# Designs tried in a protein design run: peptides against a protein of PDB entry 7K3S. Part 36

Target 1, 60 residues: chain A of PDB entry 7K3S
Amino acid sequence: MEELSGKPLSYAEKEKLKEKLAFLKKEYSRTLARLQRAKRAEKAKNSKKAIEDGVPQPEA

## One batch from the design tools (peptide; made by RFdiffusion4, then SolubleMPNN)

Design b2_p18_7_s3 (from b2_p18_7, 8 letters changed)
Fold by OpenDDE base, seed 2:
Structure b2_p18_7_s3 (fold): chain B 60 residues (1-60), chain A 18 residues (1-18)
Amino acid sequence: as target 1 above (60 residues)
Amino acid sequence: SKKAFEEALEKELEKIKE
């Protein structure tokens, strides 16, 4: 076990690290929500195409 | 903004290295 014998983080350093982690968690959650929305939109597009290909256009 | 947070973080990390 390499002793991470780094000087104990000051109170200010710990608070900054907490702020950084909170920001990264927020950006992760935002990115995940965008990805989930994109996946839902892709499924909805694929379902709409399957309906459009299955409806014979009425010959006018 | 993300950029303002990164810049504030860099300025504090610089003070920790002194």
Scores: peptide ipSAE 0.118, ipTM 0.723, DockQ to the pose 0.067
Fold by OpenDDE base, seed 5:
Structure b2_p18_7_s3 (fold): chain B 60 residues (1-60), chain A 18 residues (1-18)
Amino acid sequence: as target 1 above (60 residues)
Amino acid sequence: SKKAFEEALEKELEKIKE
């Protein structure tokens, strides 16, 4: 098992690692975009609640 | 899919160990 740790990665191994890295970067970007959208939606909910609390009910 | 990519990666890493 030790013999693989010292050999330079083949061209195919390097391309596979590049593919893995590209996938992880894509999943990171997708997760970040979801988080940003969630934060915007939460801010919009809080803004709607602030408008609803600020309308004086007409005294009948 | 993520799962299909992980499985394909594992299969290639196994071939590198042979």
Scores: peptide ipSAE 0.116, ipTM 0.721, DockQ to the pose 0.072
Fold by OpenDDE base, seed 3:
Structure b2_p18_7_s3 (fold): chain B 60 residues (1-60), chain A 18 residues (1-18)
Amino acid sequence: as target 1 above (60 residues)
Amino acid sequence: SKKAFEEALEKELEKIKE
């Protein structure tokens, strides 16, 4: 196992990496929330179609 | 899993604070 014995990151590199990871976590959570909303909306559309195909329109 | 990625990301953020 090559130990990634990379030189210890400078304080400035650590803070920059921390900011990047915090941003990535935020964008990930935002994208995940969008995906979850989209999946719920798709399920709700599919359930509405299944109800609409299953309800005989009352003949007029 | 998403949870494992979030936990790994949190562990990397903790190591940077140290």
Scores: peptide ipSAE 0.090, ipTM 0.688, DockQ to the pose 0.102
Fold by OpenDDE base, seed 4:
Structure b2_p18_7_s3 (fold): chain B 60 residues (1-60), chain A 18 residues (1-18)
Amino acid sequence: as target 1 above (60 residues)
Amino acid sequence: SKKAFEEALEKELEKIKE
């Protein structure tokens, strides 16, 4: 039994870790939304180029 | 800002080490 002899985090330490986790989740969600918007914009540009270049759109 | 949050976090973590 490895004693996880990690001193129990104080109430203040736990609240700070919760705040950090909430911030990281917010930044993740913002980054994900940006990535999804960028992918949609790229698909829309590629679709316009594929129509202009006469290349049949790969049906997904 | 992200930077201000990181700086505030570092200052609190430093106080826990003391």
Scores: peptide ipSAE 0.112, ipTM 0.723, DockQ to the pose 0.073

Design b2_p18_8_s1 (from b2_p18_8, 5 letters changed)
Fold by OpenDDE base, seed 4:
Structure b2_p18_8_s1 (fold): chain B 60 residues (1-60), chain A 18 residues (1-18)
Amino acid sequence: as target 1 above (60 residues)
Amino acid sequence: KFEEELEKLKKEIIEEVK
Protein backbone atom coordinates (compact mmCIF):
# COMPACT_ATOMS: atom_id res chain seq x y z
CA MET B 1 0.00 0.00 0.00
CA GLU B 2 1.63 3.22 -1.12
CA GLU B 3 1.25 5.37 1.99
CA LEU B 4 -0.06 8.63 0.56
CA SER B 5 2.40 10.44 2.81
CA GLY B 6 1.10 13.65 1.28
CA LYS B 7 3.98 16.09 0.88
CA PRO B 8 4.54 18.07 4.11
CA LEU B 9 2.70 21.37 3.71
CA SER B 10 5.14 24.18 2.98
CA TYR B 11 5.25 27.19 5.33
CA ALA B 12 3.36 29.22 2.68
CA GLU B 13 0.63 26.51 2.39
CA LYS B 14 0.23 26.46 6.21
CA GLU B 15 -0.10 30.28 6.32
CA LYS B 16 -2.66 30.16 3.47
CA LEU B 17 -4.67 27.54 5.42
CA LYS B 18 -4.50 29.73 8.59
CA GLU B 19 -5.82 32.72 6.60
CA LYS B 20 -8.67 30.60 5.14
CA LEU B 21 -9.59 29.27 8.61
CA ALA B 22 -9.48 32.81 10.10
CA PHE B 23 -11.80 34.04 7.32
CA LEU B 24 -14.22 31.10 7.80
CA LYS B 25 -14.22 31.66 11.61
CA LYS B 26 -15.01 35.38 11.07
CA GLU B 27 -17.86 34.62 8.62
CA TYR B 28 -19.24 31.93 10.95
CA SER B 29 -19.20 34.34 13.95
CA ARG B 30 -20.88 37.08 11.86
CA THR B 31 -23.57 34.66 10.62
CA LEU B 32 -24.16 33.27 14.13
CA ALA B 33 -24.55 36.81 15.55
CA ARG B 34 -27.06 37.66 12.76
CA LEU B 35 -29.01 34.43 13.40
CA GLN B 36 -29.12 35.11 17.17
CA ARG B 37 -30.38 38.69 16.58
CA ALA B 38 -32.98 37.46 14.06
CA LYS B 39 -34.20 34.73 16.46
CA ARG B 40 -34.53 37.30 19.31
CA ALA B 41 -36.38 39.74 17.02
CA GLU B 42 -38.73 36.97 15.79
CA LYS B 43 -39.47 35.87 19.38
CA ALA B 44 -40.21 39.51 20.32
CA LYS B 45 -42.54 39.92 17.27
CA ASN B 46 -44.34 36.64 17.99
CA SER B 47 -44.84 37.63 21.65
CA LYS B 48 -46.32 41.01 20.57
CA LYS B 49 -48.66 39.28 18.06
CA ALA B 50 -49.74 36.72 20.68
CA ILE B 51 -50.66 39.63 23.02
CA GLU B 52 -52.50 41.51 20.22
CA ASP B 53 -54.44 38.40 19.06
CA GLY B 54 -55.10 37.26 22.67
CA VAL B 55 -56.56 40.54 24.03
CA PRO B 56 -60.19 41.01 22.92
CA GLN B 57 -60.19 44.65 21.90
CA PRO B 58 -63.12 46.17 23.79
CA GLU B 59 -65.61 46.93 21.03
CA ALA B 60 -66.32 50.66 21.31
CA LYS A 1 1.16 8.15 10.63
CA PHE A 2 0.31 10.80 7.99
CA GLU A 3 -3.25 11.20 9.35
CA GLU A 4 -1.87 11.90 12.88
CA GLU A 5 0.51 14.57 11.48
CA LEU A 6 -2.39 16.19 9.55
CA GLU A 7 -4.53 16.20 12.71
CA LYS A 8 -1.63 17.75 14.68
CA LEU A 9 -1.19 20.45 12.00
CA LYS A 10 -4.97 21.18 12.02
CA LYS A 11 -4.85 21.58 15.83
CA GLU A 12 -1.81 23.92 15.67
CA ILE A 13 -3.53 26.06 12.97
CA ILE A 14 -6.82 26.19 14.96
CA GLU A 15 -4.93 27.22 18.15
CA GLU A 16 -3.04 30.04 16.37
CA VAL A 17 -6.38 31.33 14.92
CA LYS A 18 -8.06 31.37 18.40
Scores: peptide ipSAE 0.098, ipTM 0.684, DockQ to the pose 0.047
Fold by OpenDDE base, seed 3:
Structure b2_p18_8_s1 (fold): chain B 60 residues (1-60), chain A 18 residues (1-18)
Amino acid sequence: as target 1 above (60 residues)
Amino acid sequence: KFEEELEKLKKEIIEEVK
């Protein structure tokens, strides 16, 4: 295993890592936004169920 | 050294995305 821990990264390796980290940050932000939307949608579904269970049906 | 270079790259990416 070449321990990368002691060799300075080349300019090309640094730029390639920068591109990879920028891509990962973008995908993380997209995933986080999806998760936040999903959590809001779940709360909205739970609030609808609480309203349906809380309306006494008018006796016909 | 490696961790310092990685932290520098993270800072540069944060500045380019603002």
Scores: peptide ipSAE 0.106, ipTM 0.691, DockQ to the pose 0.090
Fold by OpenDDE base, seed 1:
Structure b2_p18_8_s1 (fold): chain B 60 residues (1-60), chain A 18 residues (1-18)
Amino acid sequence: as target 1 above (60 residues)
Amino acid sequence: KFEEELEKLKKEIIEEVK
């Protein structure tokens, strides 16, 4: 553990750090939700193809 | 990396409060 030999942050500096970290966590969560939506859409596309290839075409 | 980014962010905050 490198002791981060930085001066103790003031209360205001700590609150600003928490705000910046909360913003980064929010943007990360938005990106993760987009990725999870894309993966669900891909799985739904692949399942539709597997159903379409498995249904006998009605003989005309 | 993450600790270095946190230390950079601390420095930027300290500079903006001066």
Scores: peptide ipSAE 0.132, ipTM 0.723, DockQ to the pose 0.293
Fold by OpenDDE base, seed 5:
Structure b2_p18_8_s1 (fold): chain B 60 residues (1-60), chain A 18 residues (1-18)
Amino acid sequence: as target 1 above (60 residues)
Amino acid sequence: KFEEELEKLKKEIIEEVK
């Protein structure tokens, strides 16, 4: 067990960790954007139903 | 993609701890 808790990371290890963090942030942002679109689409469906249930269909 | 990169990251951490 190299004590990962006490040695300063090498330059190469730091750059590799930055790349990994950048990837994770990108996937997080993509997931968050999907969630926000889903919530907006749900609100838009609920508003359409409220309009449809509030219009008396003219009996023809 | 995401799961594959997580699995690579886990393997690298495990190799550094051995």
Scores: peptide ipSAE 0.104, ipTM 0.696, DockQ to the pose 0.139

Design b2_p18_8_s2 (from b2_p18_8, 9 letters changed)
Fold by OpenDDE base, seed 1:
Structure b2_p18_8_s2 (fold): chain B 60 residues (1-60), chain A 18 residues (1-18)
Amino acid sequence: as target 1 above (60 residues)
Amino acid sequence: KFEEELKKLKEEIVKEEK
């Protein structure tokens, strides 16, 4: 166990770390939502190509 | 934005330690 032998963070430092974690979580969620939309758009393109190539889609 | 906020956080911690 690395004892982080630092003084216990002040209340103000803890609140500031919470704000930073909340910001990081928001940016992560925004990036994840972009990735999910990109993946859905790629699947929709691949589905259109599979229909055009006459390949029967596997039923979901 | 995030890196600038992290930089500001480090600068503020370093100011409270002086």
Scores: peptide ipSAE 0.118, ipTM 0.706, DockQ to the pose 0.147
Fold by OpenDDE base, seed 5:
Structure b2_p18_8_s2 (fold): chain B 60 residues (1-60), chain A 18 residues (1-18)
Amino acid sequence: as target 1 above (60 residues)
Amino acid sequence: KFEEELKKLKEEIVKEEK
């Protein structure tokens, strides 16, 4: 077991890690919101296709 | 999972400050 008991992080190193964590959380949330919008858009496209295949085109 | 790991790592940093 490597004791990752590396020297206690300085106050400045702890603050830099907090900033990095806040950034990573923001990018994660942004990516998750994009994925959720994409899944909703896919469901909406599938619902449009089901309506279009069910309407007899009026023969012109 | 990823949000929980970020939460744990944040809690660890906060515990070392006390």
Scores: peptide ipSAE 0.115, ipTM 0.698, DockQ to the pose 0.183
Fold by OpenDDE base, seed 2:
Structure b2_p18_8_s2 (fold): chain B 60 residues (1-60), chain A 18 residues (1-18)
Amino acid sequence: as target 1 above (60 residues)
Amino acid sequence: KFEEELKKLKEEIVKEEK
């Protein structure tokens, strides 16, 4: 068991790591929002095709 | 962007452990 006996991060290093973590959380949220938008756009495209093909839309 | 920032963060942690 190598103890994670890294010297305790300075206050400045901890704040820099918090800034990086906040950036990563922002990029994650942006990527998730893009994925959700893409899925909604695909569903909307498929729904338009099903209307054009005369398939009854399942009422929600 | 995301993967590059993860890589940099890992490289910084590894530099503090040496």
Scores: peptide ipSAE 0.110, ipTM 0.702, DockQ to the pose 0.120
Fold by OpenDDE base, seed 3:
Structure b2_p18_8_s2 (fold): chain B 60 residues (1-60), chain A 18 residues (1-18)
Amino acid sequence: as target 1 above (60 residues)
Amino acid sequence: KFEEELKKLKEEIVKEEK
């Protein structure tokens, strides 16, 4: 249905789209923050493994 | 028209968040 490209949005449709875009922006920002946190956590895990693999066990 | 309305809506959302 190609009928949405030519009609001006009603005031109510514009407000609903604003609310939807604000919600999507908020969820995007939350998801991005989670992704950045996950990437930092993976770097911290890899750094711990590199320390554990890089300590020669003292021969006792 | 639609792209201009979307631009305006995005600008209004950015103003309402400040």
Scores: peptide ipSAE 0.104, ipTM 0.684, DockQ to the pose 0.054

## One batch from the design tools (peptide; made by RFdiffusion4, then SolubleMPNN)

Design b2_p19_1_s3
Fold by OpenDDE base, seed 3:
Structure b2_p19_1_s3 (fold): chain B 60 residues (1-60), chain A 19 residues (1-19)
Amino acid sequence: as target 1 above (60 residues)
Amino acid sequence: EAEKKLEELKKKIEELEKE
């Protein structure tokens, strides 16, 4: 029998883990929003290059 | 850099949800 000797986390340790989890979820959401903004900004830069290469200058 | 940090945060969240 493998003793699941995971000592039951004290109430104080369990509260610290909940606070840490809430903090990590907030940092995850912030990091995800930054990544999504960066990917949107990169796509918007690449779309500007495609418009610049695709305009035939009318020879005047 | 941000993708690596996101994956590290995800792993750390998953570890704390299994305890």
Scores: peptide ipSAE 0.223, ipTM 0.822, DockQ to the pose 0.482
Fold by OpenDDE base, seed 2:
Structure b2_p19_1_s3 (fold): chain B 60 residues (1-60), chain A 19 residues (1-19)
Amino acid sequence: as target 1 above (60 residues)
Amino acid sequence: EAEKKLEELKKKIEELEKE
């Protein structure tokens, strides 16, 4: 059985992976918040259009 | 766009949590 003894990642390589993971988690949270804002803005636009189609224009 | 980016980020996080 060839133990693929992948050389244990150096302390510096492990810290770089932790920094990369922390960055990706931050980008995920920002992207999720953007998506949630977009979905709320779309619902608000659709609700405003439903009110505008129900207001009779005042006859001049 | 944001949904696709969210899935890509989720996959990359999962890959780094398995190492």
Scores: peptide ipSAE 0.222, ipTM 0.823, DockQ to the pose 0.480
Fold by OpenDDE base, seed 4:
Structure b2_p19_1_s3 (fold): chain B 60 residues (1-60), chain A 19 residues (1-19)
Amino acid sequence: as target 1 above (60 residues)
Amino acid sequence: EAEKKLEELKKKIEELEKE
């Protein structure tokens, strides 16, 4: 039973993991904001299409 | 696509927070 008691991360490895975590949290927040914007834009497009399809073209 | 990337990022964050 190999003790995969992971060698205590060196101070430098721990700082590198903190930097990676901070980067991933930033990319997560950016991706979430993009997704939420896309969903809002899709809903707004569908609402505009529903208004345009629901306005009878004034027959001139 | 963005949902899949969000889930992948969430998984990687959770992995790094358990170490």
Scores: peptide ipSAE 0.222, ipTM 0.822, DockQ to the pose 0.475
Fold by OpenDDE base, seed 5:
Structure b2_p19_1_s3 (fold): chain B 60 residues (1-60), chain A 19 residues (1-19)
Amino acid sequence: as target 1 above (60 residues)
Amino acid sequence: EAEKKLEELKKKIEELEKE
């Protein structure tokens, strides 16, 4: 079993992994915020339709 | 679509946090 555990990642490799992780965390946060906005917009559209169907049109 | 992307990003974050 080749010990894949044994090469200390170079300082430069560790910094590159930290930069990738920071980028992915930023993209995750952006995607989560977009999903939460979409779910709020869907709820707001469904609530508007429920109000419009419940107003009795005044008979003419 | 956004939920699938969120799960993929979460897996990649978890992989890089275990290294």
Scores: peptide ipSAE 0.220, ipTM 0.822, DockQ to the pose 0.488

Design b2_p19_2_s1
Fold by OpenDDE base, seed 1:
Structure b2_p19_2_s1 (fold): chain B 60 residues (1-60), chain A 19 residues (1-19)
Amino acid sequence: as target 1 above (60 residues)
Amino acid sequence: EEEEARRRLEEIKKQIEEL
């Protein structure tokens, strides 16, 4: 295993890592917002089912 | 899908740890 621990990253290498990190943070935030929407949609479906199962049909 | 979004979050975390 080459000891990569000893070479200071060039300015250009540091900027590439910052760009990659910024991209990944953006994709993370987008995916997290999708997950939060999915969780809210699941809760809304479960609440609708609980209302449909909890209303005794009035026997006519 | 919630599961697909969870899977993608874990993939993004791994890619951040490889930085």
Scores: peptide ipSAE 0.547, ipTM 0.914, DockQ to the pose 0.274
Fold by OpenDDE base, seed 5:
Structure b2_p19_2_s1 (fold): chain B 60 residues (1-60), chain A 19 residues (1-19)
Amino acid sequence: as target 1 above (60 residues)
Amino acid sequence: EEEEARRRLEEIKKQIEEL
């Protein structure tokens, strides 16, 4: 069956594409939020290490 | 974790462009 690149998508095909797009947008937003948390956690770890390395250990 | 999240964002962008 030749996929004529010019046939208007059926109503059912358009709804399936809208559902796929809505799913991918949700997964994008979730993954972006995970990336932002990872970047904040890395900065917090580096700041904690810089404070610990700047405190002279009391000699025993 | 950060690199995996970046890779997954690029995969999702590619899947959106294929729609």
Scores: peptide ipSAE 0.548, ipTM 0.915, DockQ to the pose 0.301
Fold by OpenDDE base, seed 4:
Structure b2_p19_2_s1 (fold): chain B 60 residues (1-60), chain A 19 residues (1-19)
Amino acid sequence: as target 1 above (60 residues)
Amino acid sequence: EEEEARRRLEEIKKQIEEL
């Protein structure tokens, strides 16, 4: 049985993990905001296409 | 793209679970 008693992380290792977690949380929030913008843009494109397909092109 | 943003969110979640 390999001792999964992970040696107590040094202070420096704990700080490095905190920095990595803070970075990943920031990247998550940025990516989530990008996802929400993409979803809104898709709905807006679908609504614009529905309007464009529903407007009879004026016969030139 | 929405798909790329979804994929990147799952990658970030995995990296958080591995801490």
Scores: peptide ipSAE 0.549, ipTM 0.914, DockQ to the pose 0.311
Fold by OpenDDE base, seed 3:
Structure b2_p19_2_s1 (fold): chain B 60 residues (1-60), chain A 19 residues (1-19)
Amino acid sequence: as target 1 above (60 residues)
Amino acid sequence: EEEEARRRLEEIKKQIEEL
């Protein structure tokens, strides 16, 4: 039996952990939104390059 | 940018698991 040798967290310690978890969840959501924007921007760049490669230069 | 955002997500997950 591994003694859960964690001294019972005080109410204040539990609230501090909840605050840290809430902060990390917010940072996760913000970073996920940034990742989704980056993925969309990459797709938009690839689509622009495909259009540029498809324009025949007018013969002078 | 995308790769840095992925690395930061994994760092945040690790910090959540350490709680």
Scores: peptide ipSAE 0.548, ipTM 0.915, DockQ to the pose 0.311

Design b2_p19_2_s3
Fold by OpenDDE base, seed 1:
Structure b2_p19_2_s3 (fold): chain B 60 residues (1-60), chain A 19 residues (1-19)
Amino acid sequence: as target 1 above (60 residues)
Amino acid sequence: KEKEAQERLEKIKEEIEKL
């Protein structure tokens, strides 16, 4: 069993890791929101094509 | 755009797991 008894991280090292984790969680949430917007925009384009193909152009 | 957002999401997950 490798003793993962590495020296206890100092308070400052623990706070730095918490800040990095908080930053990464924020970037994750931003990226996820971007992904969800991209997926919705693709669906909206496909729905617009289906509406434009399904509306008989009024004969002039 | 979607693919790039997915690839960035996976990289952020891997970086979170390394902490």
Scores: peptide ipSAE 0.392, ipTM 0.876, DockQ to the pose 0.316
Fold by OpenDDE base, seed 2:
Structure b2_p19_2_s3 (fold): chain B 60 residues (1-60), chain A 19 residues (1-19)
Amino acid sequence: as target 1 above (60 residues)
Amino acid sequence: KEKEAQERLEKIKEEIEKL
């Protein structure tokens, strides 16, 4: 059994991992918000196209 | 746009799971 006695991470290595995790969580939240905006924008385009096909053009 | 945001979301999940 190789003891993965991984050298105890230094305080600086632990802080660097915490910073990386905080960054990734922030990028996740930003990307999720972008995905939700994209889904809403496609729904809004489909709804606008359904209204435009149903509005009789006013005869000028 | 939606597909690219989904692909980026999956990559970020994989990077979180590797920590």
Scores: peptide ipSAE 0.389, ipTM 0.875, DockQ to the pose 0.312
Fold by OpenDDE base, seed 5:
Structure b2_p19_2_s3 (fold): chain B 60 residues (1-60), chain A 19 residues (1-19)
Amino acid sequence: as target 1 above (60 residues)
Amino acid sequence: KEKEAQERLEKIKEEIEKL
């Protein structure tokens, strides 16, 4: 196992990477929740159309 | 909306992998 012996990151570089990772994880979770909401909204629209096409409109 | 959210997720995954 060759340790990828890149220069040891300074304390400040490690903290900056941790902050960036925490930010990206938060944006991932927010975007995932948006995606799941979009998928649910599309399924709910398709289910409403299937019910409306089966109800005879009352003739005026 | 769905497509744009999926494309944004893939970009975030790629940016996490580069860390």
Scores: peptide ipSAE 0.390, ipTM 0.875, DockQ to the pose 0.337
Fold by OpenDDE base, seed 4:
Structure b2_p19_2_s3 (fold): chain B 60 residues (1-60), chain A 19 residues (1-19)
Amino acid sequence: as target 1 above (60 residues)
Amino acid sequence: KEKEAQERLEKIKEEIEKL
């Protein structure tokens, strides 16, 4: 039986894991906000193209 | 842009689960 009783993480190892988790949560939130902006921008481009393709060019 | 943001989001989830 491999003792997967990993040595109790030192205080410094626990703080390093907390810092890594805080960083990853920040990057997740930033990336999610970027994704949501990208989805909205694509929908807005498709809506603008539908408006521009539906405006008869004024014959000069 | 959207695809790259989704791929990065999945990688961040995998890195969180490894903690």
Scores: peptide ipSAE 0.395, ipTM 0.876, DockQ to the pose 0.312

Design b2_p19_2_s4
Fold by OpenDDE base, seed 2:
Structure b2_p19_2_s4 (fold): chain B 60 residues (1-60), chain A 19 residues (1-19)
Amino acid sequence: as target 1 above (60 residues)
Amino acid sequence: LEKEAEERLRKIEEEIKKL
């Protein structure tokens, strides 16, 4: 059994891990917002197609 | 100081687990 008696993280290592976790949280939230925008854009395209298939173009 | 750093780390980890 490797004793993962990991050396106590230095103050600087703890701060670097906190910064990495804060960055990962930010990028996760950004990715979720992008996914939500993409889902809304696809719904808007599908609704526009449903309207275009239901309106006879007036003969010019 | 060290205990406050550990508590802040724990809060960030708990927030990531909720996402």
Scores: peptide ipSAE 0.084, ipTM 0.712, DockQ to the pose 0.026
Fold by OpenDDE base, seed 4:
Structure b2_p19_2_s4 (fold): chain B 60 residues (1-60), chain A 19 residues (1-19)
Amino acid sequence: as target 1 above (60 residues)
Amino acid sequence: LEKEAEERLRKIEEEIKKL
């Protein structure tokens, strides 16, 4: 029976895991915000193209 | 776009596992 009862994590190991988790949450939130901004920018570009394609160029 | 975000998350998780 492999004792997967890993030794109680030292205080230092627990703090290191908290720091890693905080970093992961920060980078996840940053990546999600970039993705949401990119999707909004793509939708805004498609809407601008639909407006520009729907405006008859004034014949000069 | 979604695939690029998922790849960035994967790279972050791999970096955290190396720390």
Scores: peptide ipSAE 0.085, ipTM 0.692, DockQ to the pose 0.213
Fold by OpenDDE base, seed 5:
Structure b2_p19_2_s4 (fold): chain B 60 residues (1-60), chain A 19 residues (1-19)
Amino acid sequence: as target 1 above (60 residues)
Amino acid sequence: LEKEAEERLRKIEEEIKKL
């Protein structure tokens, strides 16, 4: 395994790492927005069940 | 869905820390 610990990154390598970081930050933001949507949807499902259990079923 | 999104978020955070 070449220890990359001592060579100054070339300009091209630095730009490639910046591009990767920008991509990962975009995917992070997308995943966070999906997580927040999932939590809101779960809360909405749990609230519907709590209302449905509180309605007296008409005894047949 | 939520657990899968949390796991994907964690993987991305670990990759960001390696850059």
Scores: peptide ipSAE 0.096, ipTM 0.710, DockQ to the pose 0.325
Fold by OpenDDE base, seed 3:
Structure b2_p19_2_s4 (fold): chain B 60 residues (1-60), chain A 19 residues (1-19)
Amino acid sequence: as target 1 above (60 residues)
Amino acid sequence: LEKEAEERLRKIEEEIKKL
């Protein structure tokens, strides 16, 4: 058994680390949702450009 | 986009280190 040669974290230190981890997970999820929205918006802009470049304007 | 997400994560890690 590898004795974890670190001072045992106090109960208060463990709870503080759990709160920090919960905060980090929440902010990661928000950042990921923003990134996924931005990637979808960029794909939608690129698809609009492909439609605009593919319509021959009728010369009147 | 990925660089901005990494910078956001870095700021969160810096805030967590101040707590």
Scores: peptide ipSAE 0.084, ipTM 0.688, DockQ to the pose 0.208

Design b2_p19_3_s1
Fold by OpenDDE base, seed 2:
Structure b2_p19_3_s1 (fold): chain B 60 residues (1-60), chain A 19 residues (1-19)
Amino acid sequence: as target 1 above (60 residues)
Amino acid sequence: EEEEAERRIAELKEEIEKL
């Protein structure tokens, strides 16, 4: 396997790495935002269930 | 610079796989 570690990357290879880095940063931010929304939705569901179990229904 | 960009790409992949 020729170690590509000794050749300076071409301008096109550098731009491809920058595009790949920008894509991965975007996917990281998207995935993190999805995880944070899921955790907030679970907390909101658990809090709503705790309120519903703690409110005595008014006897008619 | 380029080796640092490749290291940072690897780190971001590992961070995505841990989420």
Scores: peptide ipSAE 0.084, ipTM 0.712, DockQ to the pose 0.032
Fold by OpenDDE base, seed 5:
Structure b2_p19_3_s1 (fold): chain B 60 residues (1-60), chain A 19 residues (1-19)
Amino acid sequence: as target 1 above (60 residues)
Amino acid sequence: EEEEAERRIAELKEEIEKL
């Protein structure tokens, strides 16, 4: 591991790290939104099954 | 899908903390 603790990062290195950080934050936000959508879809599926199992089928 | 998304969130957090 290159010891980043001792050398002043060049302007170009700092900008590259900021770009990488901005990219990772964007991908994090996208993944979090996907997770929240998946959790909502699962709850909606479980609620539909609970309604269908609670309706007495009319005896033929 | 949910477990994979949670794993990917943990990986991205660790990559952000290393910057």
Scores: peptide ipSAE 0.086, ipTM 0.704, DockQ to the pose 0.353
Fold by OpenDDE base, seed 4:
Structure b2_p19_3_s1 (fold): chain B 60 residues (1-60), chain A 19 residues (1-19)
Amino acid sequence: as target 1 above (60 residues)
Amino acid sequence: EEEEAERRIAELKEEIEKL
């Protein structure tokens, strides 16, 4: 299927690709925000456990 | 959970770069 790499995309194909790109960018941002929240939650859990275990936290 | 989110980020980056 090599015929798609050389033809100018139709207007409808360009709009479909823009919609796909907008969707992927949105899902990327959502996933990144989830990942960053998970990392912060694990850090907070580990910090709480270390306080409960009597381990001195390094002051910031 | 974190590893699955990192994998999904890598997939989405690759799908964006192919567009």
Scores: peptide ipSAE 0.085, ipTM 0.705, DockQ to the pose 0.359
Fold by OpenDDE base, seed 3:
Structure b2_p19_3_s1 (fold): chain B 60 residues (1-60), chain A 19 residues (1-19)
Amino acid sequence: as target 1 above (60 residues)
Amino acid sequence: EEEEAERRIAELKEEIEKL
């Protein structure tokens, strides 16, 4: 598998790699945005639970 | 969900490094 590192990529191979890179960057950005939403939602859940556990119920 | 997103980010980074 070492013989491919020394040949200059053809124009068609370079364009195919640019298209693949653009696709992967798009999917990375989508996945990162999902991760950032998940982290914000987790922090919001933990903050709500800390408020609910910290309110003394008035003894009836 | 978060762990799956982190795994998918790692896979995409590795696939970009191979280009």
Scores: peptide ipSAE 0.085, ipTM 0.705, DockQ to the pose 0.272

